# Ledger of designs, part 25: peptides against a protein of PDB entry 5VVV

Target 1, 276 residues: chain A of PDB entry 5VVV
Amino acid sequence: FLCGVVEGFYGRPWVMEQRKELFRRLQKWELNTYLYAPKDDYKHRMFWREMYSVEEAEQLMTLISAAREYEIEFIYAISPGLDITFSNPKEVSTLKRKLDQVSQFGCRSFALLFDDIDHNMCAADKEVFSSFAHAQVSITNEIYQYLGEPETFLFCPTEYCGTFCYPNVSQSPYLRTVGEKLLPGIEVLWTGPKVVSKEIPVESIEEVSKIIKRAPVIWDNIHANDYDQKRLFLGPYKGRSTELIPRLKGVLTNPNCEFEANYVAIHTLATWYKSN
Target 2, 276 residues: chain A of PDB entry 5VVV as posed
Amino acid sequence: FLCGVVEGFYGRPWVMEQRKELFRRLQKWELNTYLYAPKDDYKHRMFWREMYSVEEAEQLMTLISAAREYEIEFIYAISPGLDITFSNPKEVSTLKRKLDQVSQFGCRSFALLFDNIDHNMCAADKEVFSSFAHAQVSITNEIYQYLGEPETFLFCPTEYCGTFCYPNVSQSPYLRTVGEKLLPGIEVLWTGPKVVSKEIPVESIEEVSKIIKRAPVIWDNIHANDYDQKRLFLGPYKGRSTELIPRLKGVLTNPNCEFEANYVAIHTLATWYKSN

## One batch from the design tools (peptide; made by RFdiffusion4, then SolubleMPNN)

Design b1_p10_4_s1 (from b1_p10_4, 5 letters changed)
Fold by OpenDDE base, seed 3:
Structure b1_p10_4_s1 (fold): chain B 276 residues (1-276), chain A 10 residues (1-10)
Amino acid sequence: as target 1 above (276 residues)
Amino acid sequence: SLLDELYKDV
């Protein structure tokens, strides 16, 4: 069971010292996972093709080593979906080289994210793939196999919540393709009925699990505040029954952008997880 | 904006 934090918000990423402090807190609270997915980190999303510099490589190696020191699984995410051409072998090779570099930093766990992108394929991809889901699954499976089938590999769908599913969760052709074609060793991220789910009913997890043919990892936006810079969500982790725990592969909270605001959010997630 | 899509669901 993956339990911890995703740094998955828009806005200023956390600094390396905040991330190391996070790992210390996660270990202390008996949490086990950090997903590196900061949307405004240039080489994560907008410039995903660009290799890390020598200086950036040293920082990432140090961060990954710190995660290992605190027994935290460091998952490196990349979000190529803004401008990748799925059918272009050069694009696939570029993605492979980027993930090879991160693997050389000592990273062993990876995520491929297709959240917050246009649902339309380019003309070249339409000639090769039957749907957007087929294109995404193809590259995800290829990358997963290329990396030697790492123990932890995550996929974030474009339809990552109930409200984004067309026509709905149980009838989505996109999620059906993901469930049928995504290799069984790849985990699927999900935010619940909504992007920011006030509640995640057990029945809603049973519904999505049926179509994706696996238990999801919750990307939990309950404490996310990147959408409203005037709000801080300082309340406890709530609106999730502990009956979800045996029905999930994990829970990763995407908390407030302000690192110091997240004590209650992360501590109460840890209490929730240990109450089962 | 992508942030506006987050706002619609909240």
Scores: peptide ipSAE 0.049, ipTM 0.794, DockQ to the pose 0.530
Fold by OpenDDE base, seed 5:
Structure b1_p10_4_s1 (fold): chain B 276 residues (1-276), chain A 10 residues (1-10)
Amino acid sequence: as target 1 above (276 residues)
Amino acid sequence: SLLDELYKDV
């Protein structure tokens, strides 16, 4: 069971010292996972093709080493979906080289994110792939196999919540393709019925699990505040039955942008997890 | 903005 934090918000990423403090807190609270997915980290999303500099490499190596010191699984995410051409072998090779660089930093767990992108393929990809889901699954499977089938590999679908599913969760051709064709060792991220789910009913997890043919990892936006910088979500982790725990592969909270605001959010997630 | 699309679902 993956339980911890995803740094997955828009806005100023956390500094390296905040991330190290997070790992110390995660260990103290018997949580085990950190997903590196800061949307405004240039080489994560907008400039995903660019290799890390020597200085950036040293920082990432230090961060990955710190996660290991605190027994926290460090998952490196990349979001190529803004402008990748899936059918172009050069794009696939560029993605492979980027993940090879991160693997050299000592990273062993990875994620491919296709959240918050247009559903339209370019003309070249339409000639090769039957649908957008087929293109995403093809590259994800190829990368997963290329990396030697790492123990933890995550996929974030473009339809990552109930409201984004067309026509709905149980009838989505996109999620059906993901469930049928994504390799079984790859985990699927899900935010619940909505992007920001006030509640995640057990029945909603049973519905999505059926179509994706696996238990999801919850990307939990309950404490996310990037959409409303005038608000801080200081309340406890709530609206999730402990009956979800045996039906999930994990829960990663995407909390407030303000690192200092997240003590209650993360601590109460840990209490919830240990209560099962 | 992308944040505006997220805000529509909240």
Scores: peptide ipSAE 0.063, ipTM 0.828, DockQ to the pose 0.584
Fold by OpenDDE base, seed 4:
Structure b1_p10_4_s1 (fold): chain B 276 residues (1-276), chain A 10 residues (1-10)
Amino acid sequence: as target 1 above (276 residues)
Amino acid sequence: SLLDELYKDV
């Protein structure tokens, strides 16, 4: 069971010292996972093709080593979906080289994120792939196999919540393709019925699990505040029955952008997880 | 904004 934090918000990423402090807190609270997915990290999303500099490499190596010291699984995410051509072998090779570099930093767990992108494929991809889901699954499977089938590999679908599913969760052709074609060792991220789910009913997890043919990892936006800079979410982790735990592969909370605001959010997630 | 579109469900 993956339980911890995703740094997955838009806005100023956390500094390395905050991330190290996070790992210390996660260990203390018996949580086990950090997903590196900061939207405004340039080489994560906007410039995903660009290799890390020597200085950036040293920082990431130090961060990954710190995660290991605190027994926290460090998952490196990349979001190539803004401008990748899925059918272009050069794009696939560029993605491979980027993940090879991160593997050299000592990273062993990875994620491919296709959240917050347009559903439209380019003309070249439309000639090769039957759908957007087929294109995403093809590259995800290829990368997963290329990396030697790492123990933890995550996929974030473009339809990552109930409201983004067309026509709905149980009838989505996109999620059906993901469930049928995504290799079984790859985990699927999900935010619940909504992007920010006030409640995540057990029945909603049973519904999505059936179509994706696996238990999801919850990307939990309950404490996310990147959409409203005037709000801080300081309340407890709530609206999630402990009956979800045996039906999930994990829960990763995407909390407030302000690192210092997240004590209650993360601590109460840990209390929830240990109450089962 | 992209954020406003993504969080229409909030």
Scores: peptide ipSAE 0.066, ipTM 0.825, DockQ to the pose 0.658
Fold by OpenDDE base, seed 1:
Structure b1_p10_4_s1 (fold): chain B 276 residues (1-276), chain A 10 residues (1-10)
Amino acid sequence: as target 1 above (276 residues)
Amino acid sequence: SLLDELYKDV
């Protein structure tokens, strides 16, 4: 069971010292996972093709080493979906080289994210792939196999919540293609019925699990505040029955942008997880 | 904004 934090918000990323402090807190609270997915980290999303500099490499190696010191699984995410051409072998090769570099930093766990992108493929991709889901699954499976089938590999779908599913969760051709064609060793991220789910009913997890043919990892936006920087979500982790735990592969909370605001959010997630 | 589009249901 993956339990911890995803740094997955828009806005200023956390600094390396905040991330190290996070790992210390995660260990203290018997949580085990950190997903590196900061939307405004340039080489994560907008400039995903760009290799890390020597200085950036030293910082990432130090961060990955710190995660290992605190017994936290460090998952490196990349979000190529803004402008990748899935059918272009040069794009696939560029993605492979980027993940090879991160593997050299000592990273062993990875994620491919296709959240927050347009559903439209370019003309070249439409000639090769029958749908957007087929293009995403093809590259994800290829990368997973290329990396030697790492123990932890995550996929974030473009339809990552109930409200984004067309026509709905149980009838989505996109999620059906993901469930049928995504390799079984790849985990699927999900935010619940909504982007920010006030409640995640057990029945909603049973519905999505059936179509994706696996238990999801919850990307939990309950404490996310990037959509309203005038608000801080300081309340406890709530609206999730402990009956979800045996039906999930994990829970990763995407909390407030302000690192100092997240004590209650993360501590109460840990209490919830241990209550099962 | 992209955020306003993503969080229309919030």
Scores: peptide ipSAE 0.080, ipTM 0.838, DockQ to the pose 0.621

Design b1_p10_4_s2 (from b1_p10_4, 4 letters changed)
Fold by OpenDDE base, seed 5:
Structure b1_p10_4_s2 (fold): chain B 276 residues (1-276), chain A 10 residues (1-10)
Amino acid sequence: as target 1 above (276 residues)
Amino acid sequence: SLLEELYKDV
């Protein structure tokens, strides 16, 4: 069971010292996972093709080493979906080289994210792939196999919540393709019925699990505040029955942008996890 | 903002 934090918000990323402090807190609270997915980290999303500099490499190596010291699984995410051409072998090779670099930093767990992108494929991809889901699954499976089938590999679908599913969760051709064609060792991220789910009913997890043919990892936006910088979500982790725990592969909370605001959010997630 | 467009269902 993956339990911890995703740094997955838009806005100013956390500094390396905050991330190290996070790992210390995660260990103390018996949580085990950190997903590196800061939307405004340039080489994560907008400039995903760009290799890390020597200085950036040293910082990432230090961060990955710190995660290992605190027995936290460090998952490196990349979001190529803004401008990747899935059918172009040069794009696939560029993605492979980027993940090879991160593997050299000592990273062993990875994620491919296709959230918050346009559903339209380019003309070249339409000639090769039957749908957007087929294109995403093809590259994800290829990368997963290329990396030697790492123990933890995550996929974030473009339809990552109930409201984004067309026509709905149980009838989505996109999620059907993901469920049928995504390799079984790859985990699927899900935010619940909505992007920010006030509640995640057990029945909603049973519904999505059926179509994706696996238990999801919750990307939980309950404490996310990037969409409303005037608000801080300081309340406890709530609206999730402990009956979800045996029906999930994990829970990663995407909390407030303000690192200092997240003590209650993360601590109460840990209490929730240990209560089952 | 881009965020307001992406999170219209929030």
Scores: peptide ipSAE 0.061, ipTM 0.826, DockQ to the pose 0.653
Fold by OpenDDE base, seed 3:
Parts: sequence; structure tokens; C-alpha cells
Structure b1_p10_4_s2 (fold): chain B 276 residues (1-276), chain A 10 residues (1-10)
Amino acid sequence: as target 1 above (276 residues)
Amino acid sequence: SLLEELYKDV
């Protein structure tokens, strides 16, 4: 069971010292996972093709080593979906080369994120793939196999919550394709009925699990505040029954962008997880 | 903003 934090918000990423402090807190609270997915990290999303510099490599190596020191699984995410051409072998090879570099930093766990992108394929991809889901699954499976089938590999769908599913969760052709064709060793990220789910009913997890043919990992935006800079969510982790725990592969909270605001959010997630 | 549009269902 993956339990911890995703740094998955828009806005200023956390600094390396904040991330190391996070790992110490996660270990202290008996949480086990950090997903590196900061939207405004240039080489994560906007410039995903660009290799890390020597200086950036040293920083990431140090961060990954710190995660290992605190027994935290470091998952490196990349978000190529803004401008990748799925059918172009050069794009696939560029993605492979980027993830090879991160593997050399000592990273063993990875994620491909296709959240917050246009649902339309380019003309070249339409000639090769039957749907957007087919294109995404194809590259995800290829990368997963290329990396030697790492123990933890995550996929974030474009339809990552109930409100984004067309026509709905149980009838989504996109999620059906994901469930049928995504390799079984790849985990699927999900935010619940909404992007920010006030509640995640057990029945809603049973519904999505059926179509994706696996238990999801919750990307939990309950404490996210990047969408409203005037808001700070200081309340406890709530609106999730502990009956969800045996029905999930994990829970990763995407908390407030202000690092110091997240004590209650992360601590109460840990209390929730231990109450099962 | 793009963020406000993404979180409109919140």
C-alpha cells in the first residue's frame, strides 16, 4: 500500500531542503511514498525532453539518496502529454533517454502523467492509434517494459476523476481501453468523483476499479490549494472511510503548495491509514 | 485561469 505525498500542484515547487524535511516527517509518521510531480518544474512537464544538467543531476541524486535514507519510495513522474507525438519513434526514444538518466540517479520507481492535457490527438497519431487512450497505453507499456518492469510504475489517465469521464466512469471508452490494455503491473492514479473530492464513497472506488481492472492509487486533492491562492486547507483528512484501504493500492495526498501548512494534512492521513 | 477551469467542479 503506497501512502504519502504527491508534490503535484501548480505553482512554486518545494525546495530540496523542504523535500528532505518531508521525508523525515513521512518516516516519523510511518508513511512510505513521495511522488515527484511538480507541474511547474520545467523538465517535468513543459520541457520534458530536456536532460538534467550536471547541477540538476547532483541535486536529484542527493534527493533520491535522502529518500532512501528515510526509507521513502521516491517515484519520479514525467508529464510529456502537452506536446508529445505518440507515433514518433524519436519522441519515444527521447522519453526513454530522459528516464534512463533518472534511473542513473538511483531512481527505481516511475510515473507517466497524462492529466490536464487536450483530449485530441495530432494528425500523425490519428493515423496510428484508434484513440487517445490507445496512444497513451502504447507508450506507457513500452516505457514500463523498457525500464525492466519496475516494482512501482504509475499511470495518470486524462480522465482521472468521475467528472472527467465521458459519458461516465462505468461507460468511458477511454477508461475501458486503459483497463483492457494497460499492463497489469502498472498502477492507475485517480482523484475520486471530482478533481477535488469532498468525499470518496466506497461504491465510487468499486465502480472505477471494475473498469480499470485494478485497485487505483488515490491522488487526493482534498488539501490542494493551487486553484485558489486565497485558500489554505488546514482541516484533517476526512470524507474517506477506512473501508477504502483494502480497496486501494494507495493514497498520495497532494497538499497545500505552502510546505509549512501541511502538518495537519499529512499527520491526519497517517492516522487514517493506521486506523485500519 | 487554466487551474480555475480544471477545478471548476470543486
Scores: peptide ipSAE 0.053, ipTM 0.789, DockQ to the pose 0.615
Fold by OpenDDE base, seed 1:
Structure b1_p10_4_s2 (fold): chain B 276 residues (1-276), chain A 10 residues (1-10)
Amino acid sequence: as target 1 above (276 residues)
Amino acid sequence: SLLEELYKDV
């Protein structure tokens, strides 16, 4: 069971010292996972093709080593979906080289994210792939196999919550293709019925699990505040029955942008997890 | 904004 934090918000990324402090807190609270997915980290999303510099490499190696010191699984995410051409072998090779570099930093766990992108494929991709889901699954499977089938590999769908599913969760051709074609060793991220789900009913997890043919990892936006810079979510982790735990592969909370605001959010997630 | 579109139902 993956339990911890995803740094997955828009806005100023956490600094390396905040991330190290996070790992110390995660270990203390018997949580086990950190997903590196900061939207405004340039080489994560906007400039995903760019290799890390020597200085950036040293920082990432130090961060990955710190995660290992605190027994936290470090998952490196990349979000190529803004402008990738899935059918272009050069794009695929560029993605492979980027993940090879991160593997050299000592990273062993990875994620491909296709959240917050347009559903339209370019003309070249439409000639090769029958749908957007087929394009995403093809590259994800290829990368997963290329990396030697890592123990932890995550996929974030474009339809990552109930409200983004067309026509709905159980009838989505996109999620059906993901469930049928995504290799079984790849985990699927999900935010619940909404982007920010006040509640995640057990029945909603049973519904999505059926179509994706696996238990999801919850990307939990309950404490996310990147959409409203005037609000801080300081309340406890709530609206999730402990009956979800045996039906999930994990829970990763995407909390407030302000690192110092997240004590209650993360501590109460840990209490929830241990109550099972 | 992208964020406003994503979180319009929040």
Scores: peptide ipSAE 0.068, ipTM 0.834, DockQ to the pose 0.610
Fold by OpenDDE base, seed 4:
Structure b1_p10_4_s2 (fold): chain B 276 residues (1-276), chain A 10 residues (1-10)
Amino acid sequence: as target 1 above (276 residues)
Amino acid sequence: SLLEELYKDV
């Protein structure tokens, strides 16, 4: 069971010292996972093709080493979906080289994120792939196999919540393709019925699990505030029955952008997790 | 904004 934090918000990423403090807190609270997915990290999303500099490499190596010191699984995410041509072998090779570099930093767990992108494929991809889901699954499977089938590999679908599913969760051709074609060792991220789910009913998890043919990892936006800079979410982790735990592969909370605001959010997630 | 479009269902 993956339980911890995803740094997955838009806005100023956390600094390395905040991330190290996070790892210390995660260990203390018996949580086990950090997903590196800051949207405004340039080489994560906008410039995903660009290799890390020597200085950036040293920082990431130090961060990954710190995660290991605190027994926290460090998952490196990349979001190539804004402008990748899935059918272009040069794009696939560029993605491979980027993940090879991160592997050299000591990272062993990875994620491919296709959240917050348009469903439109380019003309070249339409000639090769039957659908957007087929294109995403193809590259995800290829990368997963190329990396030697790492123990933890995550996929974030473009339809990552109930409201993004067309026509709905149980009938989505996109999620059906993901469920049928994504290799079984790859985990699927999900935010619940909504992007920010006030509640995640057990029945909603059973519904998505059936179509994706696996228990999801919850990307939980309950404390996310990147959409409203005037709000801080300081309340407890709530609206999730402990009956979800045996039906999930994990829960990763995507909390407030302000690192200092997240004590209650993360602590109460840990209490929730240990209550079952 | 992208954020406003994403969180319209919130």
Scores: peptide ipSAE 0.064, ipTM 0.829, DockQ to the pose 0.606

Design b1_p10_4_s3 (from b1_p10_4, 4 letters changed)
Fold by OpenDDE base, seed 3:
Structure b1_p10_4_s3 (fold): chain B 276 residues (1-276), chain A 10 residues (1-10)
Amino acid sequence: as target 1 above (276 residues)
Amino acid sequence: SLLERLYKHV
C-alpha cells in the first residue's frame, strides 16, 4: 500500500530542503511514498525532453539518496502529454533517455502522467492509434518494459476522475482501453468522483476498479489549494472511509502549495491509514 | 489548466 504525498500542484515547487523535511516527517508518521510531480518544474512537464544539467543531476541524486535514507519510496513522474507525438520513434527514444538519466540518479520507481492535456491526438498519431487511450497505453507499456518492469510504475489517465469520464466512469471507452491494455503491473492514479473530491464513496472505487481492472492509487486533492492561492486547507483528512484501504493500492495526498501548511493534512492521513 | 479544472469541480 502506497501512502504519502504527491508534490503535484501548480505553482512554485518545494525546495530540496522542504522535500528532505517531508521525508523525515513521512518516516516519523510511518508513511512510505513521495511522488515527484511538480507541474511547474520545467523539465517535468513543459520541457520534459530536456536532460538535467550537472547541477540539477547532483540535486536530484541527493534528494533520491535522502528519500532512501528515510525509507521513503521516491517515484519520479514525467508529464510529456502537452506536446509529445506518440507515433514518433524519436519522441519515444527521447523519453527513454530522460528516464535513463533519472535511473542513473538511483531512482527505481516511475510515473507517466497524462493529466490536464487536450483529448485530441495530432494527425500523425490518428494514423497509427485507434484512440488517445491506445496511444497513451502503448507508450506507457513500452517505457515500463524498457525500464525492466520496475516494482512501482504509475499511470495517470487523462480521465482521472468521475467528472472527466465520457460518458461516465463505467461506460468510458478511454478507461476501458486503459483497463484492457495497460500492463497489469502498472498502477492507475485516480482523484475520486471529482478533481477535488469532498467524499470518495466505496461504491465509486468499486466502479472505477471494475473498468480499469485493478485497485487505483488515489491522488487526493482534498488539501490542494493551487486553484485558489488565497485559501489554505488546514482541516483533517476526512470523507474517506477506512473501508477504502483494502480496495486501494494507495493514497497520495496532493496538499497545499505552502509546505508549512501541511502538518494536519499529512498527519491525519497517517492516522487514517493506521486506523485500519 | 488544472487550476481551471479545480475551479470547475469545487
Scores: peptide ipSAE 0.071, ipTM 0.838, DockQ to the pose 0.576
Fold by OpenDDE base, seed 4:
Structure b1_p10_4_s3 (fold): chain B 276 residues (1-276), chain A 10 residues (1-10)
Amino acid sequence: as target 1 above (276 residues)
Amino acid sequence: SLLERLYKHV
């Protein structure tokens, strides 16, 4: 069971010292996972093709080593979906080289994110792939196999919540393709019925699990505030039955952008997790 | 919701 934090918000990323402090807190609270997915890290999303500089490499190596020191699984995410051509072998090779570099930093767990992108493929991809889901699954499977099938590999679908599914969760052709074609060792991220789910009913998890053919990892936006920088979500982790735990592969909370605001959010997630 | 659309476009 993956339980911890995803740094997955839009806005100023956390500094390295905050991330190290996070690892200390995660260990103390018996949580086990950190997903590196800051939307405004240029080399994560907008410039995903760009290799890390020597200085950036040293920082990431230090961060990954710190995660290991605190027994926290460090998952490196990349979001190539803004401008990748899935059918272009050069794009696939560029993505491979980027993840090879991160592997050299000591990272062993990875994620491919296709959240918050347009559903349209370019003309070249339409000639090769039957659908957008087929294109995403193809590259995800290829990368997963190329990396030697790492123990933890995550996929974030473009339809990552109930409200983004067309026509709905159980009838989504996109999620059907993901469920049928994504290799079984790859985990699927999900935010619940909504982007920001006030509640995540058990029945909603059973519904998505059936179509994706696996238990999801919850990307939980309950404490996310990147959509409203004038608000801080300081309340406890709630609206999730403990009956979800045996039906999930994990829960990663995407909390407030302000690192200092997240004590209650993360602590109460830990209490929730240990209550089962 | 409006918030969901805003979240996607931030």
Scores: peptide ipSAE 0.071, ipTM 0.836, DockQ to the pose 0.179
Fold by OpenDDE base, seed 2:
Structure b1_p10_4_s3 (fold): chain B 276 residues (1-276), chain A 10 residues (1-10)
Amino acid sequence: as target 1 above (276 residues)
Amino acid sequence: SLLERLYKHV
């Protein structure tokens, strides 16, 4: 069971010292996972093709080593979906080289994120792939296999919550394709009924699990505040029955952008997790 | 919701 934090917000990423402090807290609270997915980290999303510099590499190596020290699984995410051409072998090779570099930093767990992107494929991709889901699954499977089928590999769908599913969760052709064609060793991220879900009912997890043919990992935006800089979400992790735990592969909370605001959010997630 | 749209359009 993956339980911890996804740094998945828009805005200024956490600094390395904050991330190290996070790992210490996660260990103390018996949480086990950190997903590196900061939207405004340039080489994560907008410039995903760009290799890390020597200095950036040293920082990431140090960070990954710190995660290992605290027995936290460090999952490196990349979000190539803004401008990747799925059918272009050069793009696929570029993605492979980027993840090879991160593997050299000591990272062993990875994620491909296709959240918050347009559903339109370019003309070249339309000639090769039957749908956007087919394109995403193809590259995800290829990358997963290329990396030697790492123990933890996550996929974030473009339809990552109920309100983004067309026509709905259970009938989504996109999610059906993901469920049927995504390799079984790849985990699927899910956010619940909404981008910010007040509640995640058990029935909603059963519904999505059926179509994706696996238990999801929750990307939980309950404490996310990147959409409103004037608000801090200081309340407890709530609106999730502990009955979800045996029906999930994990829960990763995407909390407030302000690192210092997240004590209650993360601590209460830990309490929730241990209460099962 | 407005929030859902904001996430899609960033």
Scores: peptide ipSAE 0.070, ipTM 0.834, DockQ to the pose 0.178
Fold by OpenDDE base, seed 1:
Structure b1_p10_4_s3 (fold): chain B 276 residues (1-276), chain A 10 residues (1-10)
Amino acid sequence: as target 1 above (276 residues)
Amino acid sequence: SLLERLYKHV
């Protein structure tokens, strides 16, 4: 069971010292996972093709080593979906080289994210792939196999919540393709019925699990505040029955942008997890 | 929702 934090918000990323402090807190609270997915980290999303500099490499190696010191699984995410051409072998090779570099930093766990992108393929991809889901699954499976089938590999679908599913969760051709064609060792991220789910009913997890043919990892936006910088979410982790735990592969909370605001959010997630 | 649109258009 993956339990911890995803740094997955828009806005100023956390500094390296905040991330190290997070790892110490995660260990103390018996949480085990950190997903590196900061939207405004340039080489994560907008400039995903660019290799890390020597200085950036030293910082990431130090961060990954710190995660290992605190027995926290460091998952490196990349979000190429803004402008990748799935059918272009050069794009696939560029993605492979980027993940090879991160592997050299000591990273062993990875995520490929297709959240918050247009549901359209370019003309070249339409000639090769029958749908957007087929293109995403093809590259994800290829990358997973290329990396030697790492123990932890995550996929974030473009339809990552109930409200984004067309026509709905149980009838989505996109999620059906993901469930049928995504390799079984790859985990699927999900935010619940909504982007920000006030509640995640057990029945809603059973519905999505059936179509994706696996238990999801929850990307939980309950404490996310990147959509409203005038608000801080300081309340406890709530609206999730402990009956979800045996039906999930994990829960990763995407909390407030302000690192110091997240004590209650993360501590109460840990209490929830231990109550099962 | 407005929130869902904000996430898609950032």
Scores: peptide ipSAE 0.070, ipTM 0.835, DockQ to the pose 0.178

